# Peptides against a protein of PDB entry 7RZF, part 270

Target 1, 358 residues: chain A of PDB entry 7RZF
Amino acid sequence: PFQEEHLKQLYKIVPIKDIRNLYVTFPIPDLQKYYKSNPGHYLGHLIGHEGPGSLLSELKSKGWVNTLVGGQKEGARGFMFFIINVDLTEEGLLHVEDIILHMFQYIQKLRAEGPQEWVFQECKDLNAVAFRFKDKERPRGYTSKIAGILHYYPLEEVLTAEYLLEEFRPDLIEMVLDKLRPENVRVAIVSKSFEGKTDRTEEWYGTQYKQEAIPDEVIKKWQNADLNGKFKLPTKNEFIPTNFEILPLEKEATPYPALIKDTAMSKLWFKQDDKFFLPKACLNFEFFSPFAYVDPLHCNMAYLYLELLKDSLNEYAYAAELAGLSYDLQNTIYGMYLSVKGYNDKQPILLKKIIEKM
Target 2, 358 residues: chain A of PDB entry 7RZF as posed
Amino acid sequence: PFQEEHLKQLYKIVPIKDIRNLYVTFPIPDLQKYYKSNPGHYLGHLIGHEGPGSLLSELKSKGWVNTLVGGQKEGARGFMFFIINVDLTEEGLLHVEDIILHMFQYIQKLRAEGPQEWVFQELKDLNAVAFRFKDKERPRGYTSKIAGILHYYPLEEVLTAEYLLEEFRPDLIEMVLDKLRPENVRVAIVSKSFEGKTDRTEEWYGTQYKQEAIPDEVIKKWQNADLNGKFKLPTKNEFIPTNFEILPLEKEATPYPALIKDTAMSKLWFKQDDKFFLPKANLNFEFFSPFAYVDPLHSNMAYLYLELLKDSLNEYAYAAELAGLSYDLQNTIYGMYLSVKGYNDKQPILLKKIIEKM

## One batch from the design tools (peptide; made by RFdiffusion4, then SolubleMPNN)

Design b2_p25_5_s2 (from b2_p25_5, 13 letters changed)
Fold by OpenDDE base, seed 2:
Structure b2_p25_5_s2 (fold): chain B 358 residues (1-358), chain A 25 residues (1-25)
Amino acid sequence: as target 1 above (358 residues)
Amino acid sequence: PIVYYEASIEDASDYPTEPVTGITR
């Protein structure tokens, strides 16, 4: 385990690839034995959330970060790490201290709100869906993975242990949150901008780096992170499927889409799944407008409309994706194309939201 | 995204390996 002398360190690392990354790492206890509650997953879900009021949403709004990942990582025997990793913009590279301040503000928000059983339940349900409908993996990779996992989990649970949550443990969530403090931080910044500014070379890969102590004033700034009113817990994910019923194949099911509605304003084609037997559907809509491509002005207006529509739907995109739903919107020379795909149970909800924004 | 940093050997190429982050055993 890291001693106090190994904490509050900043590493400036020169990558081979042209990447800009920030790693904010916290030593945490070994949580492996708590896999049934998985408090690290709970925190990773919230810290890594992409919805409104999330850490990523705020950092993106400032133009500092492109992507964010939060979660636990295995360390050496007897300890783990919680890591918040972000892809930095060029501007974000100049604001690393402020980015980390926002991380601590979000963590402080999580402390203030306390553990939420409904969030745990969503994680449980999402993981259960992911497990139930998991795609077939390549046998070689899968067997190797399972062989590794056998060291950590009972044989009877080895297939489920990574997915199935069983116990809400607010005490463990709070315990991990208590480790996510500025006094327990290790920061790594990866950027080519540090080329020629390093004083050390890593022994194994020859990676050039500089190690510096984080100034006490900066640590204190992070310790005094207030509640930022922009940070909010996510709303409940309404797209999580709960009904997985597969309807029986109709006796007269055609191998091709059948025209089931024909009107002056609409045609509807339907094909029942006769192959996969999954609780999934694909909804495809083609909208026709004689004005969509009549002239350059209308074409640009149609494009702008669609971009605004997409932007207005971004609040649902992440929640839908987590729940195994997706949508696509495209301009066509005749109008617009909309696709909604995924678990059929909550597709009407997503579709309704899309139509209400149109 | 919740990325479980599964220490897949393959993804280790893109992340500073434990030695680079000063994670000395």
Scores: peptide ipSAE 0.007, ipTM 0.474, DockQ to the pose 0.024
Fold by OpenDDE base, seed 3:
Structure b2_p25_5_s2 (fold): chain B 358 residues (1-358), chain A 25 residues (1-25)
Amino acid sequence: as target 1 above (358 residues)
Amino acid sequence: PIVYYEASIEDASDYPTEPVTGITR
């Protein structure tokens, strides 16, 4: 485990690739024994959330961050890490201290709200869906993975332990939150902008880096992170499927899409799933407009329209994706294409939201 | 999103090892 001398450190790292990343790392206790409650997953879900009032939403609104990942990482035996990783913009690289301040403001918001059983229930439901409808993995990889995790889980639970949450443990959530403090932080900034400004070389890969102590003033600034009123807990995910009924295959089911509706304004083709037998559907819409490709102005306006539409849907996109729903919007020479895919139960909700924004 | 960090040797060339980032790859 890191000693105190290894905490409150800043690493400036030169990547091989032209990337800009920030890693904010906290040493945490080994949570492996708490797999039934998985408090690290709960916190990763909230910290890594992309909806309105999330950490990412605020950092993205400032133009500092493109993507955010939060979660636990295995360490050596007896300890883990909690890591918040962000993809930095060029501007974000100049605001690393403020980005980390916002991280601590969000963490402080989580402390103030306390553990939420409904959030745990959503995580439980999402993981149960993921387990139930898990795709087939390559046998070799899967066997090797299972063999590895047999060291951590009872034989009877080895298949379910990574997915099925059983216990809401607010005490463990609070325990992990108590480790997510400025005094326990390790910061790594990865950017080519540090080229020629490093004084150390990593032993194994030759990675150039500089190590610096984070100033006590900066640590104090992060310790005094106030509640930022822009941060809110997520709303309940309305896209989590609850109905997994598979309709029987129709006797007259064709191996190709059949035209089931033909009108002056629309044609509808349908094909029942005859192969996978999953509670999933693919909805594909081609919209035709005579104006879509009439001239360069209309083409650009149609493009801009879709980009604005996508932007307006971002608030739902993440929650839908978590629930195993996806959408795609593309310009075509004839108009636009919309695809909605995933669990069929909540597709109408997502489709309605898309149409309402259109 | 939530990520489970796995070690990747291919990515390890682009990122510092555990001593630098606290991330073992």
Scores: peptide ipSAE 0.007, ipTM 0.485, DockQ to the pose 0.024
Fold by OpenDDE base, seed 5:
Structure b2_p25_5_s2 (fold): chain B 358 residues (1-358), chain A 25 residues (1-25)
Amino acid sequence: as target 1 above (358 residues)
Amino acid sequence: PIVYYEASIEDASDYPTEPVTGITR
């Protein structure tokens, strides 16, 4: 376990690759015994959220961060870490203190809102879907993984323990949130810009680094993080599937897509899944326009339109992805291509959202 | 994403080492 002297430290690390990363690490108690409630997953879901009003959305709007990951990581026996990791832009590397301030503002927002049972329920449902429809793994890798996790979970639960949430524990969520404080922080900045500015070498990999104490003034600034009105909890994820019914195979099911509708304005091909038997579908739409590629102006207008459409759909993209839905939009020489893939239950909702933005 | 920081062994060189982060692989 880290002692007080190991807290409030800044590490400047030289990478081998040309990368810029920030790691904000908090020592937390061992949460392994609480796997049925998994308070670290709850917090990781919110802190790592990419929707409107999220931490990432704000940091991207500043041009400081490209990606964000939040979650718990196992430490040594008897303790864990909660880590927030971001991919930094060149500009973000200059604003690390402000980035971390925004992290603490978001954490403060989570404290102010308190634990939300509906968020836990969404996590539970998402994990249950992931468990139920988990892809087949290579037997060797799977067996090795299971053997490893037998040290942590009862034999009867070893297959489900990493996925199935059972208990909403607001007390444990608050307990973890109480550890996510500036006085408990360890910061690592990874950048080639620190080359020649380090004074230490890591023993195992020869990684060059510099360790510095974070100034008390900076810690106080983070401790005084106010509520930033730009931060909001996510909205309910409308894309989480609830119906997993698989329709029986039709007796006349063709091995190839069959033309099931032919009109002056549309053709529809259909192929039933005869191989995977999953509650998933692939919807592909090709829109034809006589104005597509007629001249350079129309071509550029069609491109611009699609980019604007994609931008307008970003608010749904992450929520859809979490729920196992995806979409793709492409310009074609004939017009536009749209694809919607994933669990079939909520595909109509996503498709409707796309059409409403078009 | 909720990425469990599975420090992929492949990206091992890109993560701060245990002495720096206190994160055991």
Scores: peptide ipSAE 0.008, ipTM 0.493, DockQ to the pose 0.025
Fold by OpenDDE base, seed 1:
Structure b2_p25_5_s2 (fold): chain B 358 residues (1-358), chain A 25 residues (1-25)
Amino acid sequence: as target 1 above (358 residues)
Amino acid sequence: PIVYYEASIEDASDYPTEPVTGITR
């Protein structure tokens, strides 16, 4: 385990690539034995959430962060890390202390709300879906992975252990959350802006870095992180599929889309899946407007309309994606194209939301 | 495992996104 001397440290690292990253790392106990509850996954799901009231949403609103990932990482034997990683903007690089303050404010919100069984249930359901409908992995990679995890899981559970949640353990969630404190933090900032400002070189890769103690005043600021009213728990994910029924292949199923509806205002083609036999569908809509490309003004208006529409749908995009749904909106010379893909069960919900915003 | 929620952007490549070339009549 990291000793006290390794905590409250700031690393300024010079990358080879032009990247700006922040890593906020917390040493945590080894949670491997708790794989059935996976408290680190629960926290990673919430901290890494991208919906309204999330940490990322606030940091994006300030123009400081592009992306955020949160989760547990294996360390050496007997300990793990919880890591919050963000992609920094140029402006965000100047506000690292404030970014980390917001991280602790969000963590404080999680403490105040306490462990939520419904969030655990969503994680369980999402993981069960991912397990059931996972793509075929390359046999060599898959076998090597299984061989590796056989050291950690019973043989009977080795295929399921990484996916199937069984136990809601609020005590373990709180235990991990209690490790996510400023006194237990290690911060790494990765930026080319530190070139020529480093005093150490990493032994293995020659990475240039500077190590500094985080000032006690900064630690205290983070320790005094209050509740920020902008942070909220996510809403329930309405896009999580629950029906996985696969309809029998029709006897008259054609290898090509058949025209099943022809009206003055619409044509509908349908092809049943005859290859994959998954509870998934692809819905493709082409909207025609004689005005979409009539002149440069109308073309730009159609473009602006779609950008505004996409922006208005951002609140659903992440939740849909987590549930294995996606949508795409594109301008065409004839009008607009909409695609909705993924599990068929909740596609009507997503489609309805899209149409209501149009 | 870091459940990187890598949004496995399922590379939607395997669904034939062949543009349904609208038969312009």
Scores: peptide ipSAE 0.007, ipTM 0.418, DockQ to the pose 0.028

Design b2_p25_5_s3 (from b2_p25_5, 13 letters changed)
Fold by OpenDDE base, seed 1:
Structure b2_p25_5_s3 (fold): chain B 358 residues (1-358), chain A 25 residues (1-25)
Amino acid sequence: as target 1 above (358 residues)
Amino acid sequence: PITFYEASITSAEDYPTEPVTGITK
């Protein structure tokens, strides 16, 4: 376990690649025995959320961060880490202290709201879906992985232990959240901008770095992180599938799409899945407009329209993605193309939202 | 020890794009 001397440290690291990353790391207890509740996953889901009112949404709005990942990571035997990792913009590199302040403000919001059983239930449902419809892995890699995790889980649970949540444990969520404090922080900033400003070299990889104590004033600033009214818990994910019924293959199912509707305004082709037998569908829409590509002005207007449409749909993109739904919007020389893919159960909801924004 | 967190990029599993047989009009 890290001793107090290892906490409240800042590492400035020179990467080989031209990357800018921030790692905010918290030592946490070993949570392996709590795999049925997985409190670290609960916190990672919320801290790493990309929807409105999320940490990432605020940091993106400021132009400081491109991506954010939050979650637990295994350490050595008997301890773990909770890590918040962000991809920094050039501007974000100048605002690391404020970025971390926002992290603590979001964490403070999570403390104020307390553990939410509905969020746990969504995590449970998402993980159950992921388990049930997990793609076939390469047998060699899969067997090696299973062999590794056999040390941690009962044989009967080894296949499910990483996915199936069984117990809502608010006490454990609070316990982990209590470790996410400024006094327990380790910060690493990765940037080429530190080249020539380092004084240490890592023994194994030759990575150049500088280690500094985080000033007490900065720690206090983070400790006094207030509630930021911009941070909100996510809304319920309406895209999580609940119906996984696979319709029987029609007797007259053709290997090719069949024309099932032909009108002056629309043609509809349908192909039933005869190969995968998954509760998934691909909906493809081609919209035709004689004006889409008639001249450069109309072409640019159609492009601008699509960009605005995409922007207006951003609020649903992450929630849909988490639920195994995706959409794509493209300009064509004939008009617009829309694709909706994933679990079929909630596709109508996503499609409706897209159409309402159009 | 500098713990590098490799974010497991959940690779969006490329749904096999069925070949869009472009009905060339």
Scores: peptide ipSAE 0.008, ipTM 0.419, DockQ to the pose 0.024
Fold by OpenDDE base, seed 5:
Structure b2_p25_5_s3 (fold): chain B 358 residues (1-358), chain A 25 residues (1-25)
Amino acid sequence: as target 1 above (358 residues)
Amino acid sequence: PITFYEASITSAEDYPTEPVTGITK
């Protein structure tokens, strides 16, 4: 376990690959025994959220960060880590202190709002869906994984323990949040820009690095992180499926899409799933416009339209993806292509959102 | 106008398997 002398440290690391990463690490207690509530997952869900008002959304708007991952990581026996990892832009590499300030502002927002049972419920529901419709794994790999996790979970729960949340424990969420403080931080910056500026070499892999204490003034700046009004909790995810009913096969089900509607304005093909029996669907729409590719101006206007449409839909993309829904929009020489895929229950909601933005 | 509307399940690969999430597992 890290002692006080190991906290408030900055590591500048030279990578082999041309990558720019920031790791903000907090030592936390071992949470393994709390797998039924999984407070680290709750916090990882919020800190790693990509929707409007999220940490990532703000950092992307600044041009500092491309991606963000937040969550718990196993340490040695008796302790864990909570890690926030971001992919840095070139500009972001110059603003690491400010990026971390924003992290603490978001964490402060989480403290101010307190634990939310509805967020826990969404995590529970998402994990339950993931468990129920988990893909078949290769038996060898699966058995090896199960054998490994038997060290952590009761035999009766070994299959469900990683997925099924049972208990909302706001006290444990607060306990973990109390560890996410500047005085408990370890920072690692990974960049080739540190080449020739390091003074240490890691023993096992020969990684060059420099270790520095974070200045007390910087720690104090992070400790005084105020509420940033740009940060908001996510809205409720309306795309989480609740109906998983599989409709019976039609007696006349064809192995190929059948034309079920033919009108002057539309043709509809349908194929029922006769193989997978999943509560999922693929909706494919081809829109035809005689103007889509008539000249370079119209072609560029159609392209611009789709880019604007995609931008306007970005607010739903992450929530849909979390719920196992996806969409795709493409220009075609004939007009536009739209695809909506995933769990069928909430596809109409996503489709409606797309249509409303069109 | 919508000229082609297709509701189908073609393959399991057409479905997202794991959500893109910032959650570290």
Scores: peptide ipSAE 0.005, ipTM 0.372, DockQ to the pose 0.307; fails the geometry check
Fold by OpenDDE base, seed 3:
Structure b2_p25_5_s3 (fold): chain B 358 residues (1-358), chain A 25 residues (1-25)
Amino acid sequence: as target 1 above (358 residues)
Amino acid sequence: PITFYEASITSAEDYPTEPVTGITK
């Protein structure tokens, strides 16, 4: 494990590719034995959340960050890391101290709210869905992975251990949160802007970098991170499927979409799944308007309308995607196209929200 | 000292986390 002298360090790294990344790393205890509760997953879910009041939402609103990933990473035997990684904008590269302050403000919010059993339950349900409907992996890769994890899990649990949560352990969540402190931080900034400003070279790959101690004044600023009223816990994810019933094939099921409704204002085609037998559906809607492409003005208005609609739906997009639902909105020469895909159980909820925003 | 992942970083993929949360669009 890192000693105190290895903490509160800043690394400025020159990448080969033109990328701008920030890695905020915390040494944490080995959590492998706690796989049934997986407190790192709970924290990663919240820190990496993209909904309203999330860390990413605030950092994006400032124009500093494009993407955010949070979670645990395996270290050597007996320790792990918790890492928050962000893709930086050019402006964000100038505000790294403030970005990290916001990270600690969000972490402080998590401490203030305490562990939430309902959040754990959502993680449990999402992971159960992911396990149940897991896609086929490449046999070679899968076998190698299983062989590796046999060192960590009982044989009976080796297939389920990475997915199935069993125990809510608020004590372990608090224990990990207690490690996510400024005094325990390692920061890496990756940018070509450090080219010619480095003094060290990494032995294995020749990566150029500079190591600096983070000033005590900066550490103190992060330690004194106040509760930021912009940060909120996510709302409950209403899109998590609970019904996975597969309806039997109709006797007259056609191999192609059949017209099941024909009216002056609408046509409906239906094709039952006869191949995959999954509790999923693809809903596709084409809206026709004679005004959509009548002239360049109307075309641009239709485009702007869809962009505004997409923006207004962004609050649901992440929660839907986590639950295995997706939507797409496109302009067509005839009007608009809407697609809703994924688990069929909660598609009506997402569709209703889309239609209400339209 | 920097970690293996920090030292070898050439892209965003060089620093994987598990579980990964946050959807890269």
Scores: peptide ipSAE 0.014, ipTM 0.477, DockQ to the pose 0.037
Fold by OpenDDE base, seed 2:
Structure b2_p25_5_s3 (fold): chain B 358 residues (1-358), chain A 25 residues (1-25)
Amino acid sequence: as target 1 above (358 residues)
Amino acid sequence: PITFYEASITSAEDYPTEPVTGITK
């Protein structure tokens, strides 16, 4: 494990590719034995959350970050890392200290709220769904993966250990969260902007870098991270499916969509799944308006309307995606197209939210 | 060490993603 002398370090790294990344790394104990509770996954889920009040939402609103990932990574034997990785904008590269301050503000929010059993339950449910409906992997890759993880898990659990959560351990969540402190931080900034500004070369691959101690004043600034009122825990994910019942195929099921409703204002076609037998559905709606494409002004208004609608729905997009739901909205020459796809159980909830925003 | 560190860091923890899409549009 890293000694104290290896902490509070900043690395400026020159990439081969044109990328801008920030890695904020914390040494943590080996959590492998705690795979049934997976406290690192719990924290990664929250820190990496993309919904309203998330770390990413705030950093995106400032134009500093495009994407964010939080989670545990294997280290050497007997220790791990918790890493927060962000894709930096050009502007974000200038605000790394403030980005990290926001990370610690979010972590402080997690400390203040404490471990939430409902969040653990959502992680458990999401992972169970992912396991149950996991795609068939290529045998070669799958075998290699399984062979690798046999070193970490009991044989009986090797297939489930990476997915199925069993135990809520608030003590372990708090233990990991206690390691996510400024005094334990290692920061790496990856950018071509450091070209010609480095003084070291990595031995194995020749990567150019500069190592600097993070100033004590910066560490203290991060240690004094207050509660930022913009950060909130996510709301419950209402889109997580709980019913996976597959209805029996109707005797008169047609190979094509059947017209089941025909009115002056609407036509409805239905086709039952006769091929995949999954608890999924595809809902497709075409809305017609005589004004949608009547002139350039109306076309632009229709476009603007849809963009505003998409923006207003963005709060649900991440939660829906996590739950295996998706939607799409498109302008057509006749009006608007809407699709909702994924697990059928919670599609009505998503559809209702879309309609309420329309 | 740094390159291995970067390589390790660039691989994010795998979270549940969209399951197999059998039924498409």
Scores: peptide ipSAE 0.011, ipTM 0.386, DockQ to the pose 0.023

